# Ledger of designs, part 180: peptides against a protein of PDB entry 2AUS

Target 1, 323 residues: chain A of PDB entry 2AUS
Amino acid sequence: ADIKREVIVKDDKAETNPKWGFPPDKRPIELHIQYGVINLDKPPGPTSHEVVAWIKRILNLEKAGHGGTLDPKVSGVLPVALERATRVVQALLPAGKEYVALMHLHGDVPEDKIRAVMKEFEGEIIQRPPLRSAVKRRLRTRKVYYIEILEIDGRDVLFRVGVEAGTYIRSLIHHIGLALGVGAHMAELRRTRSGPFKEDETLVTLHDLVDYYHFWKEDGIEEYIRKAIQPMEKAVEHLPKIWIKDSAVAAVAHGANLTVPGIVKLNAGIKKGDLVAIMTLKDELVALGKAMMSTQEMIERSKGIAVDVEKVFMPRDWYPKLW

## One batch from the design tools (peptide; made by RFdiffusion4, then SolubleMPNN)

Design b2_p22_7_s4 (from b2_p22_7, 12 letters changed)
Fold by OpenDDE base, seed 1:
Structure b2_p22_7_s4 (fold): chain B 323 residues (1-323), chain A 22 residues (1-22)
Amino acid sequence: as target 1 above (323 residues)
Amino acid sequence: SREEEWRERLRRVAAEHRAALA
């Protein structure tokens, strides 16, 4: 999420018709909800699935999905995609995550040794998924991007940790405890980031959602529920983007692959096989797909399939058929 | 701030855990 990607313009003369589509900032409230993502503060206790079921009940929704499971006891950032945006959660599953953890040591260790050993766990680590995980229990490498010790109080260590998707903080703490020679366990865990979603003004509780829905339905006040729901485009901010011509939008919305002539601008650093977001010139999400070319190939080539379109989000009628 | 709220909560959990082991 934190890496700013350069934008390369391929067609500087490309214009967009202001009458076509529904930009994220111009969606009516009902349409905003249909293409929305909630940055939920998940309470400790319920499963991520129970919380999604509650949101569906509160907001009277048919469909919703979450951007990566939090264990029942874990609180914090749980992106919940709504209705037509439900499938956008697949962009968040591979995203990096940040946590704040409380580790309890089972013996006394000098603070300098705690700091030194925890620093050694930055980088590549070997993990085995826990038994309760739906993931096959194969040994795998995971990246720890950073460990920041926030506070040490005797045997209690409060720390921030940035990790690759599917890193188990409980297992990390267990291995730190073994390396310290005294053992350790995870006393508390909070997720503070999931890709582009963080602890900020967009973070809302289940109680906030109840109140905001009532203000809309009973009092006609849309402001609160509108602010509580982010546009689905927020859920793809961390992905490399390709912006397309108005004439290409309807074809992609019908499930056609993106061809090179449809590209107006794109991010630098796209590799073949990357998950990419296909956007309109109004920053509307059309589809997710797999890059079939690098950024360089998409610039240099005049023809060919640039993106294999896997998931369409935009309705077929927002842009006219121009083919 | 949200950060102050969770720091305070985590400190409470640490204190409760120490009290349960004592």
Scores: peptide ipSAE 0.157, ipTM 0.770, DockQ to the pose 0.663
Fold by OpenDDE base, seed 5:
Order: C-alpha cells, then structure tokens, then sequence
Structure b2_p22_7_s4 (fold): chain B 323 residues (1-323), chain A 22 residues (1-22)
C-alpha cells in the first residue's frame, strides 16, 4: 500500500492564484504529453530501451526515459517518462517493486516445507548483483517486504513478492532453491508494481499507444491518448511532499533552494537527506530536492534552507517572480 | 482482468516446463 503520510499545515491562510500554473488535470493535450508518464505494460521479448525507443517513434517524441529496467523476458509495469518529465524517473528508481514470479524447483519438496522456507525469506536478505548488472558486484542487503504464495503445483510455485529497489528476484529464487535443498530457477517473472505505478486502468500496451495516437492525429479524438498518459506528478506520489507559497514557486523554478518561509504544508516524517517533492498548492511538481531539515525542524524554524533543489521540472514562467 | 491474464500465462509456462521434463 502507498504509505499514507500525515500532512502538517504550517500556514492555514495561504491561498493560491487559480490563474497561475497548469494543474495536472487541466493541461492542454500537448502540454500534458510534455509532462507525462506512461504506465506501460512492457511485453516479454524487447529490452526496456527498445520499448522506450518505440514509444518515442509512436508518439513523435525527442526524449523519454524508463523508471527502472525490466529484463527482456520480464513483462509488466514499466513507467516511461516523456519529454520534460524524463528526469522524474529518478524518483522511481528507489521505489519499492512488486512482482509475480513462477519458480520451478529442480526436485520434489513437500508443500509445507516450501511454505515454511519461503516465509523465512521475508525480511533482510543478502544478494550479489548479476554479472550483467551495471552495479558493482558487491554483496548487499535488500529487504523482502512480503512473500505471498499464490499457487503450488508440484515443482512449480507461483508467488507474489514485494521488494526493495534493486532486489533481484532471480537471485532470490536461486537462494530459495538452495534452502529447499533441491535448487530452483525463475521460469517467468512479471512486475506488477513500480512505486505508485501498478496494474490498474492506467496500464497500457504499445498497441494501445499506436491506436490512441492515431485517434488523436487522424480523428481529432484526444480522450484516449490523454487517459493513456499520466501527469508527471503521479511519478512522485510515493515521495514526501512539501507544498510551497505561490511567491516561492518562481524562485524554486529558477533553481533556488527552498527556504523555510516558503513552506505552507508538508508531510510528516521527512528526515535530513530524504528525497522530497516540492509542490505548488495546486499539486503541481516544481522540483525534486534533498531535505536539509527534518519535518520538525521545518515546523520549528523561521528561516534556513529546507530543501537543496536538485532537479527543476516546472517552467520558469508558470508563476510570476514575486521578489 | 489483467491479473487473470498473467496468472493464466504463468500457468501455461508452468505446464510447458512440466511437459519438457516428462
């Protein structure tokens, strides 16, 4: 489940001008695409990079990026950020993932033993990245949040697994097989969740995108392509948020750090060093940055740098300079 | 549902693996 974060209001009298900015639900179709993220159902076969290249061709885009690689054989949820939103994928890299996996055992194991051993893999596990990984091949700890066995049929085990970002399900299955004493391999894998992106009504295929783009360009029907593309703000729903005054938006959009006086409301539980989303009062993403204070410090202090702004998304002209 | 579709796909893959080992 998405971590529901408490919202602490610092300034209950802060208002926003409805004429400024472009709320996520009110963007013209061209602007919506420029600040969009597709919840793509990646087919098995192509690489994540090939799929991104196809989306760019289908939608006539200059730039796009994906929210975390799926192997060629792996299907399911691949967030693809478009154009001006391309850099938002960095918010999705550290996000938790869910998969459904088919594990094939290399020997017969009683069902009760399968269930018992798989439950022991909930929690902290030690993994070594595969040789093909761009990540340095060092032993590292990763969290398995949950394992849910869906079906056991002889040597085949269908299960759902929630994991920390960069957990290798193939390696998990290999270690489960070793713990069972018979060995195992990953027969099939589907990613069912990547942070805020899941298997829901927003999930679309490459075929859907071809059709929806055609309906827009040839028939003048924008509804389908509009629904197929999520606003970039969807890609930061899982992050702690800080909402800022209209008077602070233009400064942050120019790359200025967020100072404490600019804060209207914020999520509880922000720690120093956390990645945070800076939002307008209309829930528009201004920037991503690093928290320089805790939530408590941002409440108690009257001044200082609250967020070191790392990546601006909002155009500089959506809000006026009020300094 | 899309969930039923992937479950059915994974079951087919399981059946193919069983048939290849028999």
Amino acid sequence: as target 1 above (323 residues)
Amino acid sequence: SREEEWRERLRRVAAEHRAALA
Scores: peptide ipSAE 0.084, ipTM 0.758, DockQ to the pose 0.629
Fold by OpenDDE base, seed 4:
Structure b2_p22_7_s4 (fold): chain B 323 residues (1-323), chain A 22 residues (1-22)
Amino acid sequence: as target 1 above (323 residues)
Amino acid sequence: SREEEWRERLRRVAAEHRAALA
């Protein structure tokens, strides 16, 4: 999320009609909810699925999905995509995660040794998925992007950790404990980030959602519920983007693959096989798809399929058919 | 702040864990 991607312009003369579409900041409240993502502070206790079910009940929604499971005892950032945005969670599943963890050591270890050993766990680690995971129990590599020790108090180590999606912090702590020679376990865990979603002013509780929905439905005050729900476009901020011509939007919204002539601008560093967000010139999410070309190929080629469109979000009628 | 609240919670859990082992 924090990596600024260069934007390469292919067509500097491309304009967008202000009458077409619904920019993320200009959606009526009902439409905003239909294309929304909640940055939920998941409480400890319930499963991520139970929390999603409660949000559906609170907000009177038919569909919702979460941007990556938190264990029942784990609190913090759980993105919950709503209604027509539900499938945007696919963009969040592969996104990096940050946690704050409390590790308890099973013996006394000098702080210098704790710091040294924990630093060795930055980078690529080999993990075995736990039995309870829906993932096949094959050994897999995962990246630990950083470990920041926040506090050491005897046998208790409070640390921040940035990890690749599907890194098991419990397993990391177990291996750190083994490397320290005394053993360790995870005493507490909180997720502080899930891709673009973090602990900020957008983070809301289930209680906040109850109150804000009440203020909207009974008092006619939409401001709180509007602020509590992020546009679905926030859920793709960490992805490489391709911005398309107004004339290409309706075709992509109908499930047509994006061809090279439809591209106005794109991020640098797209590789073949990358998940990309197809955007309008008004930064509306049209679709997610798989890049069939690199950024360089999309620049150099005049024709061909640039993106295999996998998930359409935009309604078919927001932009006119111009073919 | 919300960050201070969860940090304090984590510190409390640490203290409770120390007290249970003492």
Scores: peptide ipSAE 0.057, ipTM 0.669, DockQ to the pose 0.602
Fold by OpenDDE base, seed 2:
Structure b2_p22_7_s4 (fold): chain B 323 residues (1-323), chain A 22 residues (1-22)
Amino acid sequence: as target 1 above (323 residues)
Amino acid sequence: SREEEWRERLRRVAAEHRAALA
């Protein structure tokens, strides 16, 4: 998620009309909510679906969706996309995750051996999904980006772990326990990161949302609820971006594929088949799509389909039709 | 810090698990 992508400019003279669109920071509160994502601190106990249902009730919403299931007992970062932003969660599904876990060992193991064995689980690991997962129970490779041991207290090991999407920490801990020779289980788990969403000042509870909605509706104070909801553009910060001309925005908002002449600037390192975010010059999310060209091809070519548009977010009327 | 609060929570959970196994 922390990959700083270089920005390549194709048209350094491209301007944007300030009267068109609604930049993420300039949306009226109702529109901000309609295009919002909550960085929710999911409590332990409820399912991710129950929590989404509660948010819908609290905020009087018709639609919401979460950026990747947390088990009932697991707490922490659950991105919840609201209303018109609901489908932005598709950008968060492939995003890396971070957790803090408590592992309990079933026997005594020297600390040096714990540290050595846990370090061997950095990199590519083979996992079988748990029985309860909707995923086919085939063996699959997953990347563990890092393991950081925070504390060892006898048989209890507190650690931070960064993982590829769909890595099962419970299964990781089980395999670590087997490698240690004594067995282990997951005592506690918290998700501390889901792509661009982390434990920061944007992380809010269900209680915070109740209070902040009340302050808005009863007291006329929108500041708290505005701060508690991130713009949907936050949910695509980790994706490669393509910025387009004002003249191309309405066409893409109508579901037309992005063609090369519409590109003003783009991130380096886009490959054919990558999920990309199509942005305005005001950093508004127009659409998500599949790259049909590499960054290099989008630079070198004068024409052709650059992005197959899969999901439009921007309303059709925010920018004028210029075609 | 929020990290310290989580460490303390995880320590409490660890202690509760130890007490339940004893």
Scores: peptide ipSAE 0.123, ipTM 0.781, DockQ to the pose 0.742

Design b2_p22_8_s1 (from b2_p22_8, 12 letters changed)
Fold by OpenDDE base, seed 1:
Structure b2_p22_8_s1 (fold): chain B 323 residues (1-323), chain A 22 residues (1-22)
Amino acid sequence: as target 1 above (323 residues)
Amino acid sequence: MEELAERARRFRERVEAALARL
């Protein structure tokens, strides 16, 4: 469940000027693309990098990046951040993932035993990254948040699994097969979720993107390409947020750290060291940064650095300098 | 490549059908 974070208001009288900034719903199409993220249905076969290169070619883009590698043979949800939004992928890389997997067992196992053993793999598991990964092959723990069996057909087990970023489902299935005593392999895998991106009406194919770009460029129809691209703010929905005064926006957009007096409202449960999204009162993403205080410290303190700003997204001119 | 694409299409349809029954 997406835990709805409580919003604590620090300044209930803070207003925002409607003439400043570009809220996600009010961006011209070119600006929407510059600050966009595609919820791509990655086809099986190509690498995630090849697919990003194809999107850049289709949409005539200089830059793009993906929200977490899918193996060549794996299909499904691949967030692709565009142009000025490209670095928003840093919010998606650590985000939880969901998959649907088909496990094939190498022997007959009673259904009750399959269900019992798979439930024991919820929680912390020990994994070694595969040789083909750019990740150092150190043993590490990973969280399995849930395992839900969808179908059991003899030796074929279809299941949904929610996991911590960088959990290897192929390795999980191998260990389940060992625990069942018969062995198993991953027959199929699809990613159904990557943080805030899921299988929904926003999921688009490479073919859809070709058609939608054609409708825009040749027919002047913006509607399809506008719907196919999510605002970059979608890519930070799962993060704790801090909303700032209009007078603080331009300083943060120039790369200044966020100080406590700039905070209007914030999510509960921020810890020191958390990745946080700095937002305007119009829900525009200004920057990502590291929390230097807890939520409680940001409420109680009158001064100090609240957020160490790591990446600015907002242009410097969207809000006036008020200092 | 076509066989891999068709296999993945069938798997997607199986996933969608299984999720629709929840």
Scores: peptide ipSAE 0.344, ipTM 0.883, DockQ to the pose 0.770
Fold by OpenDDE base, seed 5:
Structure b2_p22_8_s1 (fold): chain B 323 residues (1-323), chain A 22 residues (1-22)
Amino acid sequence: as target 1 above (323 residues)
Amino acid sequence: MEELAERARRFRERVEAALARL
């Protein structure tokens, strides 16, 4: 999520009409909720699905979805996309994750050996999904981006780990324990990051949501519930972006593919096949789609399909039809 | 149960103290 992508400008004269659309920071509270994502602190105990069902009851919502399952015993960052934003979770599923884990060793191991062996698990690892996962049980490679040991206390190892989506920390700890020769198990796990969502001032509990909804409905105070819900655009911050002309927005909002003439600016390093976010010049999410061209091809070409539009988020009426 | 609750408490405190040092 911290990959700063260069922004390449194709049209430096492109302006946007301030009367069109609803920028993420300027949505009425009801519209903000309809296009919202909660950075939930999932408690240990409930399933991610039970927690989503509770949020729907607390906030009186018809639809919600989560940005990647946490096991019942696992706490921490669970992005929950609301109502019209529900399908933005598809951008979060492939995003990198960070965890803080407590590993318990089944024997005594010198700290130098613990540190050395855990460092060898940075990079590419081979994992098999657990029997209880909905994922086909095939051997697969996964990236461990970093392992940071926070504390070693005898047989207890507290560490931070950044991983590719669908890396099983329980399986990682099992393999570390095998490499140490004593065995190990996962004692505790907290997810501290899911793509752009982290432990920060935006992290809220289920109790906070109850209180903040009450302050809005009974006391008329919208400030707390407004701050507790992030705009859906937060859920795509980690994706490569393409910003489009006002004249292209309504067509894309109707499900038309993005063509090269509609592009104002774009991130560097887009490859054919990448998931990309199509944005307005006001940083509103129009759609998610598959890049049909590289960044370089989108710069050099005068025509053609730049993005195959897979999922529209923006309402069809926020921008006028200019075709 | 009590030993698991105390272990979970100590884990939370260590996580919070580790996060406060970042």
Scores: peptide ipSAE 0.018, ipTM 0.567, DockQ to the pose 0.389
Fold by OpenDDE base, seed 4:
Structure b2_p22_8_s1 (fold): chain B 323 residues (1-323), chain A 22 residues (1-22)
Amino acid sequence: as target 1 above (323 residues)
Amino acid sequence: MEELAERARRFRERVEAALARL
């Protein structure tokens, strides 16, 4: 998620009208909630769906969705997208995840051997999805981006692991245990990151949300609930972005595909088929879509469909219709 | 449920203490 993407400018003279739109930090509290994502500390015990249902009850919401399932017994970072932002989870589902895991070994293994074998599990691994997963039980490759051993205490190995979405840490630990020759199981698991969401000052509990909603509704204090909810734009920080002219915003907000003339600036390294975020010059999320061109094609071409718009987020009235 | 919550709290504290040493 922390890959700084180069920004290529196509139109250095493009200006934006300050009267149009609602930049992430300028939304009234009700609008901020409608376009919000909570960085929830999911408690152990409930399912991710039960927790989403609780947030909907706490905040009196019609819709919400989560940025990737945590097992009932697993705690930590669960992004919960609210109301009109609910479908921004599409950007988070494929995002990388980080966990801290406690692996318990079923026998004694020298620390040097533990360290050596765990390092061999960095890179591409072959996994079979568990029986309880909504995913077809086909063998698939997954990336382990990094494994960092934090602590070794006899048979207990505490480690941080960065993984591709839908990597099963329980299965990883099982395979590490087999490679060590003694076997292993997952004793504890916490998710510390889901794409741009991590353990930081934005992480809130269900209890915090109850209190912060009460302070807003009963005491008129919006500060806490405002801080507890991130703008939906946070949920797309890890995606490649395309910034568009003010004159193109209303068309895209009506569901029109983005054409090349509408592009002001874009990230380097966009490939055909990539999920991209279409942004205003004020960093407002207009839509998610599929890139129909590479970055290079979007630079070189004067016309054509740059992005097939899959999901509009921005209201149709934030920018004037200029066509 | 309380035992699971307390176990997860202790694990979080262990995680936070381990990450603070990096």
Scores: peptide ipSAE 0.351, ipTM 0.886, DockQ to the pose 0.722
Fold by OpenDDE base, seed 2:
Structure b2_p22_8_s1 (fold): chain B 323 residues (1-323), chain A 22 residues (1-22)
Amino acid sequence: as target 1 above (323 residues)
Amino acid sequence: MEELAERARRFRERVEAALARL
């Protein structure tokens, strides 16, 4: 998620009309909620679906969805996309995850050996999904981006781990324990990151949401609930972006594919087949789509379909039809 | 549920204490 993508400008003279759209920071509170994502601190106990149902009840919402299942016993970062933003979870499902984990060893192992073996699990690992997962139990490769040991206390190893989406930390710990020769199990697990969502000032509890909704509805104080809900654009920060002309926005909002002439600026390193976010010049999310060209092709070509638009978020009326 | 919440609190405190020592 921390990959700073270079921005290539195609049209340095492209301006945007300040009267059109609703930038993430300028949405009325009701509209902000309709296009919102909560960085929820999921409590241990409930399922991710039960927590989403509670948020819907607390905030009086028709629709919500989560950015990647946490097991019932696992706490921490659960992005919950609201109402019109519900489908932005598609951007979060493939995003990297970070966890803090407590591994308990079933025998004594020298600290130097623990450190050496855990470092060997950085990179590509072979996993079999657990029986309880909705995922087919085929062997699959997953990336471990990093393992950072925070504490070793006898047989207890506290560590932070960055992983590819759908890496099973319980399975990782089991394999580490086998490699150490003594066996191990996962004693504790918390998710500290899900793509662009992390443990920061935006992390809120279910209790916070109850209180903040009450302050808004009963006391007329919108500030707390406004801060507790992130704009849907937060959920696409980790994606490569393409920024489009005001004249192209309404077409894309109607479900038209993005053509090359509509591009003002774009991130470097887009490949054909990548999931990309189509943005206005005010950093509003118009749509998600599949790149039909590389960044280089989008620069060099004067015509053609740049993005196959898969999911529109922006209403059709925020920008005028200019075609 | 209370036991799981208290266990999660103690785990969070252990993580915070370990991060403060780095």
Scores: peptide ipSAE 0.476, ipTM 0.932, DockQ to the pose 0.898

